# Peptides against a protein of PDB entry 4PN1: the designs that were tried, part 15

Target 1, 261 residues: chain A of PDB entry 4PN1
Amino acid sequence: KIEMNFLNKPIVPDTTKVISNFLTHYLITEPVEHVEIEAKLGTLIDLETQNRFEFPVMNETILNPEFNLRTRFESDMTASEHKYLNEFLNQAFRDSQKPGRLPFAYKHTKQVDLFYETEDNSRDKIRVSKNQSDNQVLACVKKRRVADLFLYCPNDAFDIRISISDELPVSMPSGNQQPSLTRLKDRVGYVHQEIKIDLTKTTQNDPVYDTTERHELEVEFGNIADLRDRAQKAKDGMEAPLFRRVQLFMDNVRILRREHS

## One batch from the design tools (peptide; made by RFdiffusion4, then SolubleMPNN)

Design b1_p9_4_s3 (from b1_p9_4, 5 letters changed)
Fold by OpenDDE base, seed 2:
Structure b1_p9_4_s3 (fold): chain B 261 residues (1-261), chain A 9 residues (1-9)
Amino acid sequence: as target 1 above (261 residues)
Amino acid sequence: SFSDILYPP
């Protein structure tokens, strides 16, 4: 007979607990109404050195947001890395279609995002997303970044930013308004157990700057209602469902950040 | 460009 530990009870890793608490805060304590919760792969850059942040830790570490570490997060990766991850996810998709597995869903989307200034000159722009093929409006939102949690991952190709955003649905801009910025997004999306994994190539034309292409990988909670329910239960003293969901999310993130060409 | 899965098994 084998037991889990000397108490023969599950124990929750600190990372899971910290992230769960972070999510609970913005789901329940100070609830964001139209919350988006995603993790992006990228690199923590030390503002002083302009190199990858170097901290005296040897494994995945959640950075304390109360401390100014003088870092920025670069969510871009190379085209080669992006391609590798695409191939990796394609293989994972194929393998998941086998008997006895839970299958991935797959979707390829091409959209254009049009950004408009608000009348109140707020920092937040209105984003109108349209399908490139038929110009159908997919969304019109004002997205506000609420909070970030950064994970420094010294052993992996990527660091992680977990972001809480509020995507407030808003009315379409007036017909006389011109977009201040347009972005083309080519996205392949993979969904497994309601966790969304998106590879996105973003092209932006700036009148001042050359055309820039960005390659991003993001992991998102696909069922916010369920997550909110789990978070509420956690506040009420039953934490296990939330911990399990966060663990699943983070395991997917961990798999991805370890993969590189 | 992406390696699209057009015909998933």
Scores: peptide ipSAE 0.036, ipTM 0.702, DockQ to the pose 0.014
Fold by OpenDDE base, seed 5:
Structure b1_p9_4_s3 (fold): chain B 261 residues (1-261), chain A 9 residues (1-9)
Amino acid sequence: as target 1 above (261 residues)
Amino acid sequence: SFSDILYPP
């Protein structure tokens, strides 16, 4: 008896279309082979003022990458904000275990990342990841940042960076090679409907400088094969599956960016 | 630093 609109059909928000097209480009058009797609919570900083960027918009807005807005993205938050999000996600986990809900999975890991210079002294370093407890090698990769898409969120605590990366598996560095950098990562991971949510505390020790600590929250597509399939279907004229998956991803991001201490 | 889930629901 009530219709959604004059067509009586659902419509796709423009934000969903823009992000979907962005993802489709790096999944299908110019495909990244070992693609990682993640959104990080943080702050768009105006390089001139060193304050949060101000743009004449009143809601979530994808920034046009063709314009140099003289900004940087800080993918960090306070310890109190990070703690609050941890508690929030713990509660969300517990609530999801109730009958009638789809459950979260949970994992707490402590990892050490060792960074090595490449033979050609390229900008990209080799990262060897190990468990802190038993020193078991988890991964050895060369990560390349491919593209970024920034969302300015004036009504929320955080802005968003969506990043496309290529994580190329590579052979282990020579046994006599020393790491140029070591980072400790304390990570709690939550997975819901194949969307990964990670809270990470990163500690970096420097013998010359003080120890630095970062607190990050990232949201990642946990099933790239499925996402690539949906993107291919979109290229073939069936866009709905991709739009639904992107909408789910962004709704999770939107929930998280609204939470703060 | 992180709060683990103590009891599975």
Scores: peptide ipSAE 0.040, ipTM 0.735, DockQ to the pose 0.014
Fold by OpenDDE base, seed 3:
Formats: structure tokens, sequence, C-alpha cells
Structure b1_p9_4_s3 (fold): chain B 261 residues (1-261), chain A 9 residues (1-9)
């Protein structure tokens, strides 16, 4: 018989614990009502060098938000990297349809996001999302970035930003308002075990600035209610369900960030 | 552009 360790009990990596605590804070302690929790693949850029951030660590490391490391996060990748990940996920989808596996779900969505200034001229904008095909309103929200947790991943192609956002449903802007920003989104979404993986090509049209294109991959917790339940259980002393869910999430992220074109 | 899956739902 093989045992896990000398206690014969599971042990949780610090990364899982730190992320779990981070999530628990915004799920339970100071709960965000309309919470969105996502990880984006990208690059931590050193503001001083404008190159990828270098830190004296040798593996995946959560950066302490209490320290200003003079970094920015670029949630973007090359078209080739994005294409590779698309192909990779397509293959993963196909493989998951085989007997004995849990299947992926897949959805291709094209939408336009219209951003409007708020009446109070707050930092947060109202986002109206519409389906490109029929102009149906999909959502109207005011999204606020609540918190970020950055993972420096020196051994992988990408660093990670885990973000907590509040997506407050709001009324449609006045008909006389013009959007300050228009964003076209071409998105393919993969869902496996209620973890959502989205590849998105974003074309941003600014009336004043040049059009920009971004290639993004995000991983999102697809069942917030379940996650909140797990977080509550963790606060109540039963941490294992939360840790397992975070581990699953992070393993998916780790798979994706390790892929190279 | 995105490549679609071969057998989408």
Amino acid sequence: as target 1 above (261 residues)
Amino acid sequence: SFSDILYPP
C-alpha cells in the first residue's frame, strides 16, 4: 500500500491556499454580490525595463499585492499563440467526447460591447453587450474591478492575473448617449466541469484612438454559487471542497499557460 | 480567425 505522506492525509500547496483565501475574502468575508472570477493569461511587464518581469524565484509564484513591483499586466498574446491554443482546445474538446470522459461544451459567440460613461462620471463604465447577428441585448452591466492577484510563472509561456470583478446589472443607457468605446468580440468558449475557458479576439474601436486588436484567453469559474458554497464551508472549517475546486481551476490554467506555439 | 470544432453541438 502506498500512502500520500507520513500522515497519510492530503496536503494543500500554498498556491491553492493563497488563492482560496483570496477568493474566500471576496465571496464570503467582504462578499461581492455579482462576482466574476477569472484568470487571464498574459505577461507581467516590468515598467522599468518594459520587458517581462523578472523575479528571483524559480516557479509559479503569487506576487504579494502589498508590494509595488512596478509592473503592468498585458492580457494579450500573439495571434499565433492564440491560434495554437484554439487548436489545442479543439483537440481537447474532441478527446473529451470519447467514452469514459467528461465532455466539453463548446460555443462560438460574436458580440459587440458598447461602453458608456456613467451619469456620475464614475471610473466604471456601463457595458452593453449585443449579439452581432441580431443586435439582441445580451447584458447591460457596470463592471468594477475589485481585486487582482498576479502569478509570476517563470517556467511557462504566460503569467496569470486572477481578477475579482463586480458585474452589477444596470439599466440601459439613455438613447441619446453615445458609446465612448466599442469592442467587437469574437469568442469561442469551452466549458469543462463548470470551468469556462474563453478565447477571444477583441477589436476595439475608439473614436479618438486607433483601432486595437487583442488576443486573450481567460479561465472563469462557471458556477459561482457552488464556489461560494465551498468558500463558506471553508470558513466553517471544511476547506477541502474549496481547495479541490481551486486546484481544478488552477490545473486548467497551468495546462494552458504551458502550451507553446 | 478561430478554428471551429469539427462536430459542434
Scores: peptide ipSAE 0.069, ipTM 0.734, DockQ to the pose 0.014
Fold by OpenDDE base, seed 4:
Structure b1_p9_4_s3 (fold): chain B 261 residues (1-261), chain A 9 residues (1-9)
Amino acid sequence: as target 1 above (261 residues)
Amino acid sequence: SFSDILYPP
């Protein structure tokens, strides 16, 4: 009989463990109430060279946030890369509809995000999201970035930022307030096993600068309640459910970052 | 523009 290893027990990859601990901190230890947890594909840019950051590692590596690496993260890709991923996900969707598979769900949305200044001069703006077609309000929130975890991926086209945010529901701005910023979002969303994958084309009109267009791919935990439950169990000594969920999430991210034109 | 699924479920 073959065994998994000399202990004949599952072993958790260090990456999974580190990410799980990171998530547990903001789910349980210092809990974010309205937490959003997502991974974005992008590029770690060296601020000194303005090129992709180079780290002396040969595989996927979580960067230690305690070190100032003088980097920024650009969550963008080319239109061609974005299109390729769209086609790839469309095919994955189709394949998942076959017997014996768990199916994807799919949704195409066009959204307008209106950003408003807060009365309390908070650094965080109020975001009102509306459907472009019928102007229906989808959400009104203040989003606060809580923490980031960066993965340098030397063998792939993209690096990864895992972000924890607090999306606090708030009241609609007063009718006399004008938005300081407007963003158009064209988004196709795929959901598989409560992991949400979004391809988003964002158009931003700047009165001073030319219209900017961004192409983003994000992967999000679609069931925060379940994730929080798993994290709590992990804190209580049962780590396996959390590790499995994080592994699933990261495997999806890994698939996506390997697929490019 | 995005390439929508031709045959949605």
Scores: peptide ipSAE 0.034, ipTM 0.707, DockQ to the pose 0.014

Design b1_p9_4_s4 (from b1_p9_4, 5 letters changed)
Fold by OpenDDE base, seed 3:
Structure b1_p9_4_s4 (fold): chain B 261 residues (1-261), chain A 9 residues (1-9)
Amino acid sequence: as target 1 above (261 residues)
Amino acid sequence: SWSDILYPK
């Protein structure tokens, strides 16, 4: 017989605790009404060198937001990396359909996102999402980035940005208003245990990156109501359910960021 | 502060 440790009890990693606290704040303490919580794979870039930033650490590390490290996060990867991840997820999908497993759900979508400026808040954008095939409106939201938490992952192909966003449903922009940005998205989506994994090819004129195409992978909590419930329980003294859900989320992220061509 | 958020008492 073996035991987990000298207490024979599970131990919660600091990463799980910190992320859980981060989420709890924006779910419960200062709640975002229409919250979206996602992790994107990418690269922390040193603004001075324009190369991947190097920190004097040797493992997954949450960066302290109190410090301005003069970095930017590039939520992008090479086409080769993106293709590899797609193949990897396809295999994971197939394997999950076997008896004894919890199956993935799969969806392929092509949409166009039209971004509009808002008069109410310059930081907020109205996003109108339409299906590319029939131009049917899928959603119209005012999206605001609320907070970011960055993880430096020196041993993996990618760093991670966990983002809290507010997606407020709003009325369509006036007919005379022109979009400030259009983004074509070719997205394959995988859902496992209510965790959404999206591989997206985005086509746009990107003034920030000076690119016309991006390859992104994002992982999102698919059941916010459940997550909020777990966060509330954590505030009430029962943290285990939240820790388990965050652990699941992060393990999926860890799997993905370790995979590369 | 971020410390209060990430490491609340």
Scores: peptide ipSAE 0.446, ipTM 0.933, DockQ to the pose 0.861
Fold by OpenDDE base, seed 4:
Structure b1_p9_4_s4 (fold): chain B 261 residues (1-261), chain A 9 residues (1-9)
Amino acid sequence: as target 1 above (261 residues)
Amino acid sequence: SWSDILYPK
């Protein structure tokens, strides 16, 4: 007979606890109304060297946001890395369709995002997302970044930024208003157990600069209501459901950040 | 503070 440990009770990694507490704060304590919670793969860049920062740690670690580490996060990857991840996820999708597995859902979306300045000249812009095929409005929101948590992952291809955002639905901009920025998004989306994995190719035409292309991978909690419920239970003393969900989320992130061409 | 958020008791 095997036991989990000398108490024969589950124990959660410290990383899971820290992230869970972070999420609980913005789900329950100071709740964000229209919360979006996502992890992006990218690179922590040393502002001095403009190279990936090297921290004196040997494994995945959450960086303390109270310290100014003089880094920026670049939520981008090479086209080849992006392609590799796409192929990897396609294979994962296929494998998940086999008997005995929980299947992925797959969706390919092409949209255009139009950004508008707000009437109050707020820092946040209004984003109107439209389907490229029929120009139907998918969303009109004002997205505010609320908080970030960074994970340095020295053994993997990517570092991680977990972001809390508020996506406030807002009215469409005036018909007389011109967009300040337009982005084309080609998004391949995978959903497994309500965890969303999106590969997004973003093309932006700048009048001054050359056309820029970005390749991003994001992992998002697809069921915020459930997550909020779990967080509430955690506040009430039952932490296990939240820990399990966060663990699932992070395991998916860990799988992805290890994969590279 | 961030500490209050990350390490609540």
Scores: peptide ipSAE 0.034, ipTM 0.670, DockQ to the pose 0.859
Fold by OpenDDE base, seed 1:
Structure b1_p9_4_s4 (fold): chain B 261 residues (1-261), chain A 9 residues (1-9)
Amino acid sequence: as target 1 above (261 residues)
Amino acid sequence: SWSDILYPK
């Protein structure tokens, strides 16, 4: 017989533990009511050099939020990289349809996001999302960024930002209000085991600034209720279900951030 | 604190 280790018990990597604790806090300890949890691929940029952040580590590393590393995170990639990842995911989708596999679900959506200023000029804008095809309102929310956790990935094409957000449903803006910003989103969505992977091309029309285009890849927990249940169990002393779910999530992220042309 | 969140006792 071969055993896993001298205790013959599974060992959980620190990355899994830290992320699990991070999620547990905002799911259970100080629960966010309408929580959204996503990881975005991007680049940690050193504010001093304007190049990719360099840190003396050799592998995936969660950056300690207690320290200001003088970085910014750019949740963007080139069109070429985005296209490559799209092709990669398309192939993964096809392979998952084979017998013996769990299949991907696939959806292509186009929506427009209209951003409105609040009456009190708060930092949080109201976002009205509409389907581009029929102009039906999909959502009207205020999205508040609650917390971020950054992973520096020196061996991979991208770094990672894991974000906790509160997406609060709100009433529609008054008919007299004009949007301050319009954002067109062309999204290709893949779902595997309730983990959502979205490739999004965003075109932002700003009245003041030139039109900007962004290419983003995000990985999101698709079943928050299940995740919250797992987090509650973790708080109660049974951590394994949460660890397994976080491990699955992170493995998907790891696959994606390693792929490049 | 972040330590309480990321490394709870």
Scores: peptide ipSAE 0.438, ipTM 0.932, DockQ to the pose 0.864
Fold by OpenDDE base, seed 2:
Structure b1_p9_4_s4 (fold): chain B 261 residues (1-261), chain A 9 residues (1-9)
Amino acid sequence: as target 1 above (261 residues)
Amino acid sequence: SWSDILYPK
């Protein structure tokens, strides 16, 4: 018989704990009502060098938000990288349909996001999302970025930004109001164990700049109610359920950020 | 503070 360690008890990595605490704060302590929690693949850029951020560490590292590292996060990848990940996820989808596995769900959506300025000239824009095929309104929200947590991943193709946002449902803009920005989104979505993995091609027409296309991959918690419940239990002294869910989430992220052609 | 958030006691 083998044991896990000399205590024969599970041990939780610091990464899991820190992220769990991060989530618990915005789920329970200072709860965001309409919370969205996602991780995006991208690159931490050193503002001084304009190259990928370099830190003397050799593995996945949560950056301490209390330190100003003078970085920006580029939530983008090349078309080829995006294509590779799409093919990778397609294969993962197929494999998950086999007996003995939990299957992926798959959905391909195309939507238009219309951004409107608020009457109070607030920083947050109103986003109206419509289905491209029938122009039906999918959502009308005022999204606010609440907090970010960055993971530097020196051994992988991508760094990670975990973001907490508040997507407040709001009334549709007045009919006389014109959108300040329009984005086309082509999204391929995969769901496994209530964790959403989205590959999104975003096309934006800017009056000043030429049409730009962005390729993004995001991983999102698909069941916030369950996550909030787990976080509450953690606050009450039972941390295991939250740790397990966060670990699952991060393992999926880790798989994805390692994959590149 | 971030310390309170990430490392609550």
Scores: peptide ipSAE 0.443, ipTM 0.933, DockQ to the pose 0.865

Design b1_p9_5_s1 (from b1_p9_5, 4 letters changed)
Fold by OpenDDE base, seed 1:
Structure b1_p9_5_s1 (fold): chain B 261 residues (1-261), chain A 9 residues (1-9)
Amino acid sequence: as target 1 above (261 residues)
Amino acid sequence: SLWDKMTAK
């Protein structure tokens, strides 16, 4: 008989534990009220070289946020990489519709985000999101970045930023206010087991700067209430449900960051 | 989240 290990019990990877603790902090310990938790694919850039940073590690590594590593995170990829991932996810979607599988859900959305300055000129802008087809207001929020956790992935095409954000609903800006920034988002969304995967082409029209286009892939926890429940159970000594959910999330992220053209 | 609003039935 073959056993998993000398205890014959599943063992939780350290990465899963660290991320679980990170999430638990902002779900339970210092709870963010309107929390959004997402992972973005991108590149950790060395500020000195402006190239991808080379850390002295050989595998996926969570960076200690207590250290200033003199890096920035670029949540972007090439158009070709983005297209490849889109095709990859389309195939995954098709395969998931087969008998015996859990199916993906799919949605294509075109959205416009209008950013407005606040009266107090705070760093956080008001974002009004509208559907491009009918101009229906989808959301009006002030989004605050609460915390980031960076994963350096030397063996993969992308590094990862896991972000905790607070998306505070706010009143619509006055009709006389002009947006300081407009973003057009062409988003293809995939949902599998309440994990949301979004491929987004963003065109940013800045009145001061040139129009820029970005290609982003983000993975988000689609059921925050469930995740919070799992985190609470973890705080109470039952960690397995949280670990399983985080493992699922990270495995999806790992699949995506390994794919390249 | 924005996604929830966009995908709400």
Scores: peptide ipSAE 0.000, ipTM 0.362, DockQ to the pose 0.021; fails the geometry check
Fold by OpenDDE base, seed 2:
Structure b1_p9_5_s1 (fold): chain B 261 residues (1-261), chain A 9 residues (1-9)
Amino acid sequence: as target 1 above (261 residues)
Amino acid sequence: SLWDKMTAK
C-alpha cells in the first residue's frame, strides 16, 4: 500500500494557494462584476537591462506585487514559436479525440476590434468586436485591467502574467464616432475542461508607427460562475474545489510555457 | 514595447 505522505492527506503547493487567494480576492472579497481571468505567455523584461529578468531563483516563482522589481511584461512571441505552439496544440487536440480521453473543442475566429475613446476621456476605451466575415457585432465592452500576477519561470521558454480584467458591457458608440484604433485578430481557440487556450495573431495599424503584428498565447478560465462558486466555498473554509481548479489551470499553463521550437 | 505603449488589450 502506498500513501501520499506521512499524513496520508493531500498537500497543496504554495503556488496553488497564492494564486487561489489572488483569484478569491477579485472574485469574492472585492468582486469584479464581469471578470475575465487569463494567463498570457511572454517575457518579464528587466527595465534596466532590457533583457529577460534575472532573479536568484531556480523554478517557477510568483513575484510579489508589493515590490517594485522594475520590470515590464512582453506578451509576445516569435512567429516561429507561435507556429510551434499551434502545431503542438493541434496534436493535443487530435490525441484528445481518442477513446478514453476528454476531447478538446476547437474554434477558429477572425475578428476586428474597434477601439473608441470615451466621452469622458477615460483611459479605458470602448472596444467593439466584430466578426470579419459578416461584420456582426460580437461584443461591445469597456475593459479595465484590475490586477496582474507575474510568474517568473527561469526554466521555461516563457514567463506568465495572470490578469484580472473587468469587461463591462456598454452601449455601442454613437454613429458619429470614429474608431481611434483598429486591430485584426486571427484566433484559434482550444477548449479543454472549460479551460480556454487561444493562439492569437493580432495585426494593428498605427498612424505613427508601422504595422505591428503580435503573436499571443492566452489561457483563460472558461467558467467564471463555477470559479466564483469555488472561491466562495474557499472563503467559507472549503478550499479543495478551488485548489483543484487552479491546479488544472496552472498545469495547462505549465505545459504550454515549456514548449518551444 | 511599442505594443505596450498602445492601448492595452
Scores: peptide ipSAE 0.000, ipTM 0.328, DockQ to the pose 0.026
Fold by OpenDDE base, seed 3:
Structure b1_p9_5_s1 (fold): chain B 261 residues (1-261), chain A 9 residues (1-9)
Amino acid sequence: as target 1 above (261 residues)
Amino acid sequence: SLWDKMTAK
């Protein structure tokens, strides 16, 4: 008989624990009401060199937010990398349709996001999302980035930013308001076990990054209610369900960030 | 707290 270890009990990696605690804080302790939780693939850039940051670590490492490491996160990849991931996910989708597997769901969406300044001129913007084909309003939210957790992944093609956001549903902006930013999104979405994986090509005039096109991959928790329930259980002393869900999420992220052409 | 410091700017 084989045992897992000398206690014959599962061991939870620190990464899972830290992320779980991070999520629990914004799900339970200081709860974000309309929470979105996603991981984006990208690159931690050293502000001094403008190259990928090099940390004195040899594996996946959550960066301590207490330290200013003078980095920025670029949630972008090359078109070729994006294409490769798309092909990879397409194959994963096909394979998941086989008997004995849990299938992916697939959706292709083309939308336009219109960003508006709030009436109170707050830092938060209102995002109106419309379907490009029929101009139907898909969503109207005031989104605020609440917190970020960065993972440096020296052995992989990408680093990771896990973000907590608040997406408050709001009424449509006044008809006399003009958008401050318009973003075209071509999104291919995959869902497996309520984890959403989106490949997005974004076209915009971005004054911050001075870019017209971005290629992004994001992984999102698709069932926040369940996640919140798991987080509550964790606060109540039963951590295993949360750890399992976070582990699943991170394993998907790890698969994706390792793939490159 | 640690998490307070994690609040995005």
Scores: peptide ipSAE 0.131, ipTM 0.691, DockQ to the pose 0.115; fails the geometry check
Fold by OpenDDE base, seed 5:
Structure b1_p9_5_s1 (fold): chain B 261 residues (1-261), chain A 9 residues (1-9)
Amino acid sequence: as target 1 above (261 residues)
Amino acid sequence: SLWDKMTAK
């Protein structure tokens, strides 16, 4: 019968190894305490041309953080693209409810985010998230971006930013403080095998600027404890569990970034 | 991005 290769053993793609090492650094080597790990769909923009970045490669490529490519990442898509992805995920949800499949979980949330300045006037603002329906506090955190890894995807509709963030729980701001910014979020969330997929429509009103709306899709590791355990095992010489989890995550990302009308 | 300039993080 057929074999996988001349060793008849699984081979790990280089992309999986690179991402796994990146994650291991911030999970184990220099651990972030309240770590959030997510991938966002968007576009790498060349700062010189203001068009999508062009690199002499023909497939998915992780960009080396050591080189300044003079790019910015726009984590946004059109309303039409966002709607298409919503319909696509709804169908995937329905299909997963069939016998023999692992089912999606689904949640629709509407929240308001209130941003407050810190007492020390640090760049990191306090974010209070509340449910729009009952004004219940969902979270109060100070979020810090720790690191980014960018994937240039010339054959797909979107490029990818994988981000490591630290979400520190903090006490509520004083009652006399006014928010510096208010943002409305309409989020549709799908969870499959502890991988979270969120479609988010964000609306922000600014006194100076017109009302801005953003459409985002993010994929997040839903079980950080498990991922950290896998990363520790990898550091100890057993890499397979981490590679499998990263492969699952990236396959989900790859499915989503290829979908377009 | 333009959005980052107009929005809080």
Scores: peptide ipSAE 0.000, ipTM 0.303, DockQ to the pose 0.024

